Peptides against a protein of PDB entry 8PQO. Designs and how they scored, part 199

Target 1, 252 residues: chain A of PDB entry 8PQO
Amino acid sequence: VLLKEYRVILPVSVDEYQVGQLYSVAEASKNETGGGEGVEVLVNEPYEKDGEKGQYTHKIYHLQSKVPTFVRMLAPEGALNIHEKAWNAYPYCRTVITNEYMKEDFLIKIETWHKPDLGTQENVHKLEPEAWKHVEAVYIDIADRSQVLSKDYKAEEDPAKFKSIKTGRGPLGPNWKQELVNQKDCPYMCAYKLVTVKFKWWGLQNKVENFIHKQERRLFTNFHRQLFCWLDKWVDLTMDDIRRMEEETKRQ

## One batch from the design tools (peptide; made by RFdiffusion4, then SolubleMPNN)

Design b1_p26_8_s4 (from b1_p26_8, 17 letters changed)
Fold by OpenDDE base, seed 5:
Structure b1_p26_8_s4 (fold): chain B 252 residues (1-252), chain A 26 residues (1-26)
Amino acid sequence: as target 1 above (252 residues)
Amino acid sequence: MPLLESVYLDLGKFLVDLLLEAKLKS
C-alpha cells in the first residue's frame, strides 16, 4: 500500500472551482479519442450516508475497443474492464477504481477535500496517526514547467504565460503563491487529494504502486493547468449552466 | 473527479504488460 496526499493550490475560490472542475472535465473529455465510447454507466443516483449528501456514480470503462488487437487477444478476461465508483459531495469527493480481473488485489482510492487555504492543513482526511505518518505530502505547482512532461506541454495551457482577461489573474510567476497572500482580492484554494494505491502481487507492489502515483500526479498537474488557463471560459458560468450543459450533452 | 479515459487506457495497457511479463517469468 502506498499513500500520497497531493496538494494542488489554485488562485480560484472553492465555489469557483466547483464550476471550473465540471467544465474542465467535460472539455477534456471532448478531446479524448474515444469520446466516451466504451463507458457504461451502471448507477447515477443521489446518496445520503452519515450526514454526507451527494451524487453516486458507478461506471465501467471497457477498454477492449481502445487497445490494439494483440493486446485485446492477450489480455485475461476482465482485465480491460475498469470499474469507477464515485461519491461526489462537493467540497468532498471520493473515487474508487477497481479491475474485474485483479479483484481485491488492485485498488485505487482518491479522496479529495477542497479547502479555502494554501495547503497548510495536516491530516485533513482524518486518518489514524499510524496511517498518517506514512503519507507523503506532495505539492503540485501548476506554474512550474519542470513538473510537466515535454510531450504534455502546451503554451496555451501554461499558467506562467496565461492572463485571465475577465479576472486579471495570472500570469503565475515563480513566487505566485507567496504573492497571493498579499492580494486580498484574489481568492485561493487547495485541493487535498489523498491517493491510496493497493497492489497485492508480491514482487510487483512497489513497481505498480509507484507507476500509478506517477500517472495520477501527471493527471492532476495537467488537469489543473488546463482548469486555470480555461478560467475565462468558465468563470461566468453558474452551476445551473453546467447542469444544463450536462443534460444537453446527455441528450445528444 | 472521474478520471479521463486516457488514464484508464494507460493503466490497462500497463497492467496487461505486467501480466504478460509475469506469465513469461513463470
Scores: peptide ipSAE 0.184, ipTM 0.787, DockQ to the pose 0.683
Fold by OpenDDE base, seed 4:
Structure b1_p26_8_s4 (fold): chain B 252 residues (1-252), chain A 26 residues (1-26)
Amino acid sequence: as target 1 above (252 residues)
Amino acid sequence: MPLLESVYLDLGKFLVDLLLEAKLKS
């Protein structure tokens, strides 16, 4: 098991982020090839548990049509079916990713708290001390180009170049986080993403777990760079606007 | 947070590659 807590600081409020996240996910999804083909939504319902209220989703990603033929031919049954269970109770979210073939031998859990701070809270997910001591805290700086793979880099998604016309936020210089503290009118938040990766195959555990974390980090980095650089597109939207957009997208 | 399909694709491909390698080594 490999645990890391990714802390993504953003010059947006927790409330703004809720809109921005949904918008950015939708926008990023539109830019992906296949337009959601192979995604089966099994469950999408409200839930209430232990005082947590939110939306529960269970999706299956069927990747058979999305991989090369040789991969499909070599893949064991169920290996290309990825289950995503998500509990969205913003500002808290939990996602559990499993695979039909690997069953209990494979788990990715992503638990996110969105807090109006600069990533200074320790053990925001309230892990047991023994577990917490094994968690590596990883700070993602969306303005740091060195954290972005060259193949992922886009100038239009560079927070170091972007300036929001609507909010005046950006560009984010090398010391933007420190400067943010002094900017009383600029909201900020941190997304604390505790990622638990479990892969129990002997000899492959560390390789797979580290690989997955690398991919998650890459995803979080790119996504939040986009989210910030798309600020002017979503900052004036309400949650109701997002819901309407989602409904319109479903009708297409 | 919903993950993009591309992430799952990369994961799936990686897992299959691992499975293939494991089979070839066995």
Scores: peptide ipSAE 0.193, ipTM 0.791, DockQ to the pose 0.729
Fold by OpenDDE base, seed 2:
Structure b1_p26_8_s4 (fold): chain B 252 residues (1-252), chain A 26 residues (1-26)
Amino acid sequence: as target 1 above (252 residues)
Amino acid sequence: MPLLESVYLDLGKFLVDLLLEAKLKS
């Protein structure tokens, strides 16, 4: 098991981020090939548990149509079915990713707290001290180009170049986080993403767990760079606007 | 937080590759 807590600081409020996240997920999904083909929504319902109230979703990603024929023929039954279970109780969210073939031998868990701070809270997910001792804290700086792979870099998604017309936020210089403290008119938040990766196959555990963390870090970096650079597109939207957009997208 | 389908695709391909390699080595 490998645990890392990714801390993503953004010059947006917790309330703004809720809109921005939903918008950015929807926008990024539109840019992907396949338009949601192969995604089965098994469950989508409200839940209440231990004082947590939110929306529970269970999605199955059927990857059979997305891989080459020879891969489909050789893949064990269930190997190309990825289950995503998500508990969205913003500002808290939990996602559990499993595979039908791997069963208990494979788990990705992503638990996120969104806090109105600069990533200074320790053990925000309230792990046991012994467990917390093994968690690596990883700070993601969305303005740091060195954290972005060359193949992922887009100038229009560079926070160091972007300036929001609607809010005046940006561009984010090398010391933007320090300067943010002195800017009373600019809200800020941190997304604390505790990622737990478990892969129980002997000899491959470390390799696979590290690989998955590398991919998650890449994803979080790129996504939040997009979210910030798309600020002018979503900052004036309400949650009701987002809901309407989602409904319209489902009808297309 | 929902992830993009592309991430799951990459993950799925990676897992299949590992399984195939394991079968070939057995």
Scores: peptide ipSAE 0.195, ipTM 0.794, DockQ to the pose 0.741
Fold by OpenDDE base, seed 1:
Parts: sequence; C-alpha cells; structure tokens
Structure b1_p26_8_s4 (fold): chain B 252 residues (1-252), chain A 26 residues (1-26)
Amino acid sequence: as target 1 above (252 residues)
Amino acid sequence: MPLLESVYLDLGKFLVDLLLEAKLKS
C-alpha cells in the first residue's frame, strides 16, 4: 500500500472550483476519442451517511473496444472492466476504483477535501497518527513547467502565460503562491487529494503502486492547469449550465 | 473526482501487460 497526499493550490474559491471542475471534466471528456462510449452508469442516486450528504455514482468503464485486438483477446474475463464508485459531497469527494478480475488485489482510492487555504492543514483527512506518518505530502504547482512532461505541454494551457480577461487573474509567476497571500481580493483554495494505491501481487507491489501514483500526479497536474486556463469559459456558468453540458457529452 | 477514460485505458493496458508478463515467467 502506498499513500500520498497531493496538494493542489489554485487561485479560485472553493465555490468556483465546483463549477470549474465539472466543466473541465466535461470538456476534457469531449476531447477524448470516442467520448463517453463504453461507460455504463449502474447507480446514480443521493446518499446520506454519518452526516455526509451527496450523490453516489457507480460506473463501469468497458475498455474492450478501446484496446488493441491482441490485448482484448489475451485479457482475462473482467480485466478490461473498471468500476468507479464515487461519493460526491462537495467540498468532500471520495472515489474508489476497482477491477473485476483483480478483485481485492487492486484498489485505487482518491479522497479529496477542498479547503479555502494555501495547503497548510496537516492530516485534513483525519488519519490515525501511525498511518499519517507514512503519507508523503506532494505539492503540485500548476505554474511550474518543470512538473509537466514535454509531450503534455500546451502553450494555451500554461498558467504562467494565461491571463483571465473576466477575473484579471494570472499569469502565475514563479512566486505566485507567496504573492497570493498578500492579495486579499484574489480567492484561493487547496485541493487535498489523498490517494491510496493497493496492489497485492507479490514482487509487483512497488512497481505498480509507484506507476499509478506517477499517472495520478500527471493527471492532476494537467487537469488543474487546464481548469485554470479555462477560467473565462466556466467562471460565469451556473450549475444548470454544467448539467446541460454533461447531458450533451453523454450523447456524443 | 471522476477520472478520464484515457487514464483507465492506460491503467488497463498496463495491468494486462503485467498479466501477460507474469504468465510468460510462470
């Protein structure tokens, strides 16, 4: 088991991020080949547990049509079906990813708290002290180009170059986070993303767990760079606008 | 937060590769 807490600081409010996240997910999904094809929604319902109220979703990602023929032919039954269970009680969210073939041998859990701070809270997910001492805290700086792979870099998605016309935010210089502390009129937040990766195959745990964390970090970095650089596209949208966009994406 | 399908695709491919490698080494 490998745990890391990724802390992503953004020059947006917690309330703004709710819209921006949904927009950016929908927009990124539209840009993917085949869109939402192969996604099956099993459950989509409200839930209430231990005072937490939100929306529960259970989706299956069927990857059979998305992989090469030789992979599909050699893959064990269920190996290309990924289950995503999500509890969305914004500003808290939990996502659990499993695979039908791997069963208990494979788990990715992503728990996120969105807080109106600069990533200064320790153990926001309230882990036991013994567990918390083994968690690596990783700060993602969306303005730091060195954290972006060259193949992922796009100038139009570079926070160090982007200037929001609607809000006046950006570009983000090398010391933008320190400067933000002194800018009372600019909202800020931190997404605390605790990622738990478990892979129980002897001799492969470290390889697989580190690989998954590397991919998650890459995803979080690119996604939040997009989210910020798309600020002018989503900052004036309502939740109803977002819902319409999501429905349109499902139809493609 | 929901992840992009492309991430799941990469993960699926990686897992299948590991399975094939494990079978070959057995």
Scores: peptide ipSAE 0.191, ipTM 0.793, DockQ to the pose 0.718

## One batch from the design tools (peptide; made by RFdiffusion4, then SolubleMPNN)

Design b1_p27_1_s1 (from b1_p27_1, 19 letters changed)
Fold by OpenDDE base, seed 5:
Structure b1_p27_1_s1 (fold): chain B 252 residues (1-252), chain A 27 residues (1-27)
Amino acid sequence: as target 1 above (252 residues)
Amino acid sequence: MMFGINEYAFLLANITILTSLLAKLLE
């Protein structure tokens, strides 16, 4: 089991992020070929637990059409069916990903707290001390081009070049986080993403777990660069606007 | 209904991860 807590600092408020996140997910999904295909929604209902209110979803991702033919032919039964259980109670979110074939031998859990700080809170997910000491904190700097693969880089999604016309935020220089504290008119937040990866196959555990973390980090980095650079597209939207957009998309 | 980055994360990244992983495991 390998745990890392990714901390993504953004020059937006927690409230703004809720809108921006949903917009950016929708936008990025539209641009992705095959997005949403093969997704079976088993459960989608509100939940309430210990004062936490949100939306619970259980989805199955059928990946048969998303993998090469040779993989589909050789894959064991259930290996291409991924279960995703998600508890969305913004500003808290939890997602658990499992596989029918590997069962207890495979787990990806992503727990996110969105806090109005600069990523300074320790153990925001309230792990036991023994577990917490094994968690690596990883800071993602959306302005740092060196953290972006060349094949992923787009100038229009570079926070170091982007300036929001509507808000005046950006571009983000090398010391933007330090300078942010002196800019009272600019809100900020941190997404604390605790990622737990379990791949319990002897000889492959460390390799696979590290690989998965590498991909998750890549995704978080690219996504939040997009989110910020798309600020002018979503900053004036309300949650009601987002809900309406989602409903319209579902009908299409 | 609200969907977050984590769902999107799996839709994109985890598909690639699983495909690559399966390919390697089947070798």
Scores: peptide ipSAE 0.080, ipTM 0.755, DockQ to the pose 0.172; fails the geometry check
Fold by OpenDDE base, seed 2:
Formats: structure tokens, C-alpha cells, sequence
Structure b1_p27_1_s1 (fold): chain B 252 residues (1-252), chain A 27 residues (1-27)
């Protein structure tokens, strides 16, 4: 089991992020062919647990059409079915990903707190001390080009070049986080993403778990660079606007 | 249907991960 807490600092408020996240997911998914293909929604209902109120979803991702024929033909039964259980209670979110074939031997859990700080809180997810000492804190700086793979880099998604016309935020220089503290009119937040990866196959555990973390970090980095650079597209939208957009998308 | 960030992360990253892992395991 490998645990890392990714801390993504953004020059947006927690409330703004809720809109920006949903917009950016929708926008980014448009560029992906077959984003909804093979997705089965089993459960979609409100929940209340321990004072936490939100929406619970259980989805199955059938990946048979997403893998090469070679893999599809040789994959064990259930190996291409991924279950995602999500508890969305913004500003807290939890997602658990499992696989029918691997059962208890495979787990990806992503727990996120969105806080109005600069990523300075320790153990925001309230782990036991013995568990917390094994968690690596990883800071993602969306302005740091060195954290972006060359093949992923796009100039129009570079926070170091982008300046928001509507808000005046950006471009983000090397010391943008330090300077942000002195800018009373610019909100900021941190997404604390505790990622737990379990791949219990002897000989492959460390390799696979590290690989998964590498890919998740890559995704988080690219996504939040996009979210910031698309600020002018979503900053004036409300949650009601997002809901309307979702409904319209369903009708298409 | 729109997804949250974690759902999006799975769609874009974990599908590739699974495909790559399966390919390696089947080699």
C-alpha cells in the first residue's frame, strides 16, 4: 500500500473551485472520444453519514471497448470491469475504485478536502498517527513547468503565461504563492488529495503502485493547470449554470 | 453526465493504467 497526499494550491476560492472543477471536467472530457461509453450507473442517490451530506454514486466502467483486442481477448473475466464508488459532499469528496477480478488485491482511494489555505494543514484527513507518518506530502505547483511532461505541455494551458482578463489573476511567477499572501483581493485554496493505492501482487506491488501514483499526479497537474487557464470561461458561471449545462448535455 | 475531478481522473488515467498493466501482465 502506498499513500501520498497531493496538495494543489490554486488562486481561486473554495466556492469558485466547485464551479471551475465541474466546468473543467466537462470541457476536458469533450476532447476525449467515448467519454461516456461503457459507463453504467448503478446508484445515484443522496446520502447522510456522520454529519456528512452529499451525493453517492456507484458506477461500473466497462473497458472492453477501451483496450486493444489483444488485451480484451486475453483479459480474465471481470478484469475489464472497474467499479467506482463516490461520495461527493463538497468541499469533501471520496472515491473508491475497485476491480471485479482483483477483488481485495486492488484499491485506489482518493479522498479530497478543499480548504481555504495554502496547503499548510497537516493530516487534514485525520489519519491515525501511525498511518499518517507513512504518508508522503507532495506539493503540485501549477506554475512549475518542470512538473509537466513535454508531451503534455500546451502554451495556452501554461499558468506562467496566462492572465485572466475578468479577474486580473496571473500570470503566475516563480514566487506566486508567496506573493499571493499579500494580495488581499485574490482568494486561494488548497485541494488536499489523499491517494491510497493498493496492488497486492507479489513482485509487482511497488512498481504498479508507484506507476499509478505517477499517473494520478500527472492528471492532477494537467487538470489544475487547465482549470486555472480556463478561469475566464467559468468564473462568472454559477452552480445553477453548471446544472443547466449538465442537463443539456444529457439531452444530447 | 458530468463527472467530478476524481471520476475524471479515473477516466483519463486509470483506464490507461489498467490497459498498460494488463498488457504487461499478458506479455
Amino acid sequence: as target 1 above (252 residues)
Amino acid sequence: MMFGINEYAFLLANITILTSLLAKLLE
Scores: peptide ipSAE 0.057, ipTM 0.749, DockQ to the pose 0.188
Fold by OpenDDE base, seed 4:
Structure b1_p27_1_s1 (fold): chain B 252 residues (1-252), chain A 27 residues (1-27)
Amino acid sequence: as target 1 above (252 residues)
Amino acid sequence: MMFGINEYAFLLANITILTSLLAKLLE
């Protein structure tokens, strides 16, 4: 089991982020093939547990059509069915990803707290001390180009180049986080994303777990760079606007 | 129905991760 807490600091408020996140998801999914195909929604219902109120979803992602032929041919039964259970109670969200074939030997859990701070809280997910001491805190700097793979880099999605017309935020220089503290009118937040990866196959555990973390980090980095650089597109939108946009995207 | 970053993470990244992992494991 490998745990890392990714801390993504953004010059947006927690409330703004809710809109921006959903917008960016919807926008980015338009350009991705199979962004909704092969998804079976088993459960989609509100929940209330231990004071946490939100939406619970259980989805199955059928990946048979999304993998290379040789993978499909060799994959054991259930290996291409991914179960995602999500508890979405913004500003808190928990997602648990499992696989029918690997069962308890495979787990990806992503627990996110969105806090109006600069990533300074320790153990925001309230892990036991013994568990917390094994968590690596990883700061993702959306302005740091060195954290972006060359193949992922787009100038129009570079926070170091982007200037928001509507808000005046950006571009984000090398010391943007330090400078942000002195900008009283600029909100900020941190997404604390605790990622738990379990891959219990002897000889492959460390390799696969590290690989998954590397890919998750890549995703978080690219996504939040987009989110910020698309600020002018979503900052004036309401949640209702976002919902309509998502519905339109799903119809494609 | 709305989905957040975690669901998005799976849709766009975890699918790629899984396919890559499966490819490596089956090679």
Scores: peptide ipSAE 0.051, ipTM 0.748, DockQ to the pose 0.167
Fold by OpenDDE base, seed 1:
Structure b1_p27_1_s1 (fold): chain B 252 residues (1-252), chain A 27 residues (1-27)
Amino acid sequence: as target 1 above (252 residues)
Amino acid sequence: MMFGINEYAFLLANITILTSLLAKLLE
């Protein structure tokens, strides 16, 4: 089991991020062919637990049509069915990803707190001290080009070049995070994403767990660079607008 | 219905991860 807490600081408010995140996901989904195909929604209902109130979803991703033929033909029964259970109680959310074949030997859990701070809170997910001791905190700087793979880099998605016309935010210079402390007019937040990866397979555990973390970090980095650079596209949208976009995305 | 980044991100980005993992497991 490998745990890392990714801290993504953004020059947006927690409330703004809720809209921006949903917009950016919807936009990214539109740009991908076959988005949403093979998704089965088993459960979609409200929940309330220990003061946490939100929406619970259970989805199955059937990946038979999304993998190469040789994988589809050789994969054991259930190996291409991914279960995703999500508890969405913004500003808190939890997602648990499992596989029918691997059962307890495979787990990806992503727990996120969105806080109006600069990523300074320790153990925001309230882990036991012994567990927290083994968590690596990883700061993602969306303005740092060195954290982006060359093949992923796009100038129009570079926070160091982008300036929001509607809000005046950006571009983000090398010391943008430190400067936020002195800019009372610019909101800021941090997404604390605790990612737990378990791949209990002899000889492959460390390699696979590290690989998954590398991919998750890559995803978080690219996504939040897009989210910021698309600020002018979503900052004036309502949640109703977002819901319409989600419905359109599901039809793609 | 509200979905977070993780619900859509897995479908869009982690398929490659799963495919790579499955390929390695089958080797």
Scores: peptide ipSAE 0.079, ipTM 0.751, DockQ to the pose 0.178

Design b1_p27_1_s2 (from b1_p27_1, 19 letters changed)
Fold by OpenDDE base, seed 4:
Structure b1_p27_1_s2 (fold): chain B 252 residues (1-252), chain A 27 residues (1-27)
Amino acid sequence: as target 1 above (252 residues)
Amino acid sequence: MMFGIMEIAFFIANLTVTNYLKAKLLK
């Protein structure tokens, strides 16, 4: 098991982020080839548990049509079905990813707290001390180009170049986080993303767990760079606007 | 909401197939 807590600081409020996240997810999904294809929504319902109220979703990603023929032909039953269970109770979110074939040998859990701070809280997910001791805190700086793979880099998605016309935020210089403290009118937040990766196959545990973390980090980095650089596209939207957009997208 | 899991999903799928084949060949 490998645990890392990714802390993504953004010059947006927690409330703004809720809109921005949903917008950016929708936008990113449109740009992905085959986005939504092979995704089965098994459950989408409100839930209430231990005072947490939100939306529960259970999705299955059927990869049969998306993998090469030889992979499909050789894949054991359930190997190409990825289950995603998500509990969305913003500002808290939990996602659990499993595979039918791997069963208990594979788990990705992503627990996110969105807090109006600069990523200074320790153990925001309230892990046991012994468990927390083994968590690596990883700070993602959306303005740091060195954290972005060359193949992922886009100038239009570079927070170091982007300036929001609507909000005046950006560009984010090397010391933007420090400067943010002095900008009383600029909101900020941190997404604390505790990622738990479990892969129990002998000889592959460390390799796979590290690989998944690398991919998650890459994903979080790119996504939040986009989220910020798309600020002018979503900052004036309401949650109702987002819901309408999602409904319209489902009808296409 | 979770996003971008497809890359991981593909990796897991490929890994699963590869491991399954190896296990089958060793039997």
Scores: peptide ipSAE 0.225, ipTM 0.786, DockQ to the pose 0.666
Fold by OpenDDE base, seed 2:
Structure b1_p27_1_s2 (fold): chain B 252 residues (1-252), chain A 27 residues (1-27)
Amino acid sequence: as target 1 above (252 residues)
Amino acid sequence: MMFGIMEIAFFIANLTVTNYLKAKLLK
């Protein structure tokens, strides 16, 4: 098991981020070719558990049509079905990813707290001390180009170049986080993403767990760069606007 | 959140198939 807490600081409020996240997810989905194919929504309902209220979603990603024929023919039952269970109780979110074939041998859990701070809280997810001491804190700087793969880089999604017309935020220089403290009119938040990866196959555990973390970090970096650079597109949207956009995305 | 899951899914799928085949060959 490998745990890392990714801390993503953004010059947006917690409330703004809720809109921006939903918008950016919807927008990213539109940009993906065949994004909705093979996705089955089993459950999408409100939930209430232990004082946590939110939306529960259970999706299955059926990869049978997405993999080569030889993989499909040789795959054991359930191997090509990925389950995503999500509990969205913003500002808290939890996502659990599993595979039917691997059962308990594979788990990705992403737990996120969105806080109106600069990533200074320790153990925001309230882990036991024994577990917390094994968690690596990883700061993602959306303005740091060195954290972005060349193949992922887009100038229009570079926070170091972007200037929001509607809000005046950006561009984000090397010391933007320190300067943000002095900007009274600019809100800020941190997304604390605790990622737990378990891959319990002998000889492959460390390799796969590290690989998945690398992919998650890449994803978080690119996504939040987009989220910020798309600020002018979503900052004035309401939740109703977002819902409409999501419905339009589902139709494509 | 569905973003980025496909890359991981494909990786896991391929790894699962490979491991399954190896296990069958050893039996």
Scores: peptide ipSAE 0.226, ipTM 0.785, DockQ to the pose 0.554
Fold by OpenDDE base, seed 1:
Structure b1_p27_1_s2 (fold): chain B 252 residues (1-252), chain A 27 residues (1-27)
Amino acid sequence: as target 1 above (252 residues)
Amino acid sequence: MMFGIMEIAFFIANLTVTNYLKAKLLK
């Protein structure tokens, strides 16, 4: 098991981020090859547990049509079905990813708190002290080009170049995070993303767990760079607008 | 889906198939 807490600081408010995240997810999904095909929504219902109220979703990603024929033909039962269970109680979110074939041998859990701070809180997910000692805190700087792979870099998605016309935010210089403290007119937040990766197959545990973390970090970095650079596209949207966009994406 | 999981999903699928084949060859 490998745990890391990714801290993503953004020059947006917690309330703004809720809209921006949903917009950016919808937009990213439209740009992906194959769209939402092969996604089955098994459950989508409200939940209440331990004072937490939100929306619970259970989705199955059927990869049979998205993998090469030889993989499909050789795959054991359940190997190409990925389950995503999500508890969305913004500003808290939890996502659990599993595979039918691997069962307990594979788990990705992503727990996120969105806080109106600069990533200064320790153990925001309230882990036991012994567990917290083994968590690496990883700061993602969306303005740092060195954290972006060359193949992922786009100038139009570079926070160091982008300036929001609607809000006046950006571009983000090398010391933008420190400067936020002195900019009373610019809201800020941190997404504290505790990622737990478990892969129990002998001889592959460390390699696979580290690989998945590397991919998650890459995804978080690119996603939040997009989210910020798309600020002018989503900052004036309502939740109803977002819902319409999500429905349109599902139809593609 | 909060983030793109397809790359990870494909990776896991490939590992699953590979392991399954290895297990069959060793039996």
Scores: peptide ipSAE 0.230, ipTM 0.786, DockQ to the pose 0.620
Fold by OpenDDE base, seed 3:
Order: sequence, then C-alpha cells, then structure tokens
Structure b1_p27_1_s2 (fold): chain B 252 residues (1-252), chain A 27 residues (1-27)
Amino acid sequence: as target 1 above (252 residues)
Amino acid sequence: MMFGIMEIAFFIANLTVTNYLKAKLLK
C-alpha cells in the first residue's frame, strides 16, 4: 500500500472551483477520442450517510473495445471491467476504483478536501497518527513547467503564460503563491487529494503502486493547469449553467 | 473523477493478461 497526499494550490475560490472542475471535466472528456464509449452508468443518485449529503455514482468502464484483439481474446473474465464508485459531497469527494478480476488485490482510492488555504493543513483527512506518518505530502505547482512532461505540454495551457481577461489573474510567476498572500482581492484554495493505492501481486507491488501514483500526479497536474487556463470560459457560469450543459451533452 | 483513467485502465488490463498467461504457463 502506498499513500500520498497531493496538495494542489489554485488562485480560485472553493466556490469557483466547483464550477471550474465540472466544466473542465466535461471539456477534457470531449477532447478525448472515444471518451464516452464503453462507459456504463449503473447508479447516479443522491445519498445521505453519517451526515454527509451528496451524489453517488457507480460507473463501469468496459475496455473490450479499447484494447487490442489479442488482449480481449486472452483476458480472463472481468479483467477488462473497471469500476468507479464516487461520492461527491463538495467540498469533499471520494472515488474508489476497482477491477472485477483483481478484486481485493487492487484498489485506488482518492479522497479530496477543498479548503480555502495554501495547503498548510496537516492530516486534513483525519487519519490515525500511525497511518498519517506514512503519508508523503506532495505539492503540485501548476506554474512549474518542470513538473509537466514534454508530450503533455501545451502553450495555451501554461499558467505561466496565461492571463485571465475577466479576472486579471495570472500569469503565474515562480513566486506566485507567496505573492498571493499579499493580494487581498485574489481568492485561493488548496485541493488536498489523499491517494491510496493497493496492488497485492507478489513482486509487482512497488512497481505498480508507484506507476499509478505517477499517473495520478500527471493527471492532477495537467487537469489543474487546464482548469486555470480555461478560467475565462467558466468563471461566469453558474451551477445551473453547468447542469444545463451536462444535460445537453447527454442528449447528444 | 471521470477522466484520464484510460491509461491506468489499459496498463492494468495488459498487466492482468500478461500475468494470467504467465501463471497458466507455469502450471
């Protein structure tokens, strides 16, 4: 088991982020080839448990049409089905990813708190002390180009070059986080993403767990760079606007 | 999350098939 807490600081408010996240997820999905194919939504309903209220979703990603023929033909039953269970109670959310074939041998859990701070809170997910001491805190700087793979880099998605016309935010220089503290008119937040990865196949645990963390970090970095650089596209949208956009997308 | 899982999913799928076949060959 490998745990890391990724802290993503953004020059947006917690309330703004809710809109921006939903917009950016939708936009990113449109840009992916075949993004909607093979996704089955089993459950999408409100939930209330232990004082937590939100939306619960259960999706299955069927990879049969997405993998090479030889993989499809040789794959054991359930190997090509990925389950995603998500509890969205913004500003808190939890996602659990499993595989039918691997069962208890594979788990990815992502728990996120969105807080109006600069990533200074320790153990925001309230882990036991013994568990918390094994968590590595990883800061993601969306302005740091060195954290972006060359193949992922796009100039139009570079926070160090982007300036928002609507808000005046950006470009983000090397010391943007320190400068933010002195700017009363610029909101900020941190997404605390606790990622738990478990892979229990002998001899492959460390390799796979580290690989998954590397991919998650890459995903978080690229996504939040996009979210910020798309600020002018979503900052004036309301949650109702987002809901309408989602419904329109479902009809296509 | 509903984005960017395909790379992980493909990796897991390929790993599963590879190890499944390896295990069968060793039996």
Scores: peptide ipSAE 0.212, ipTM 0.778, DockQ to the pose 0.598

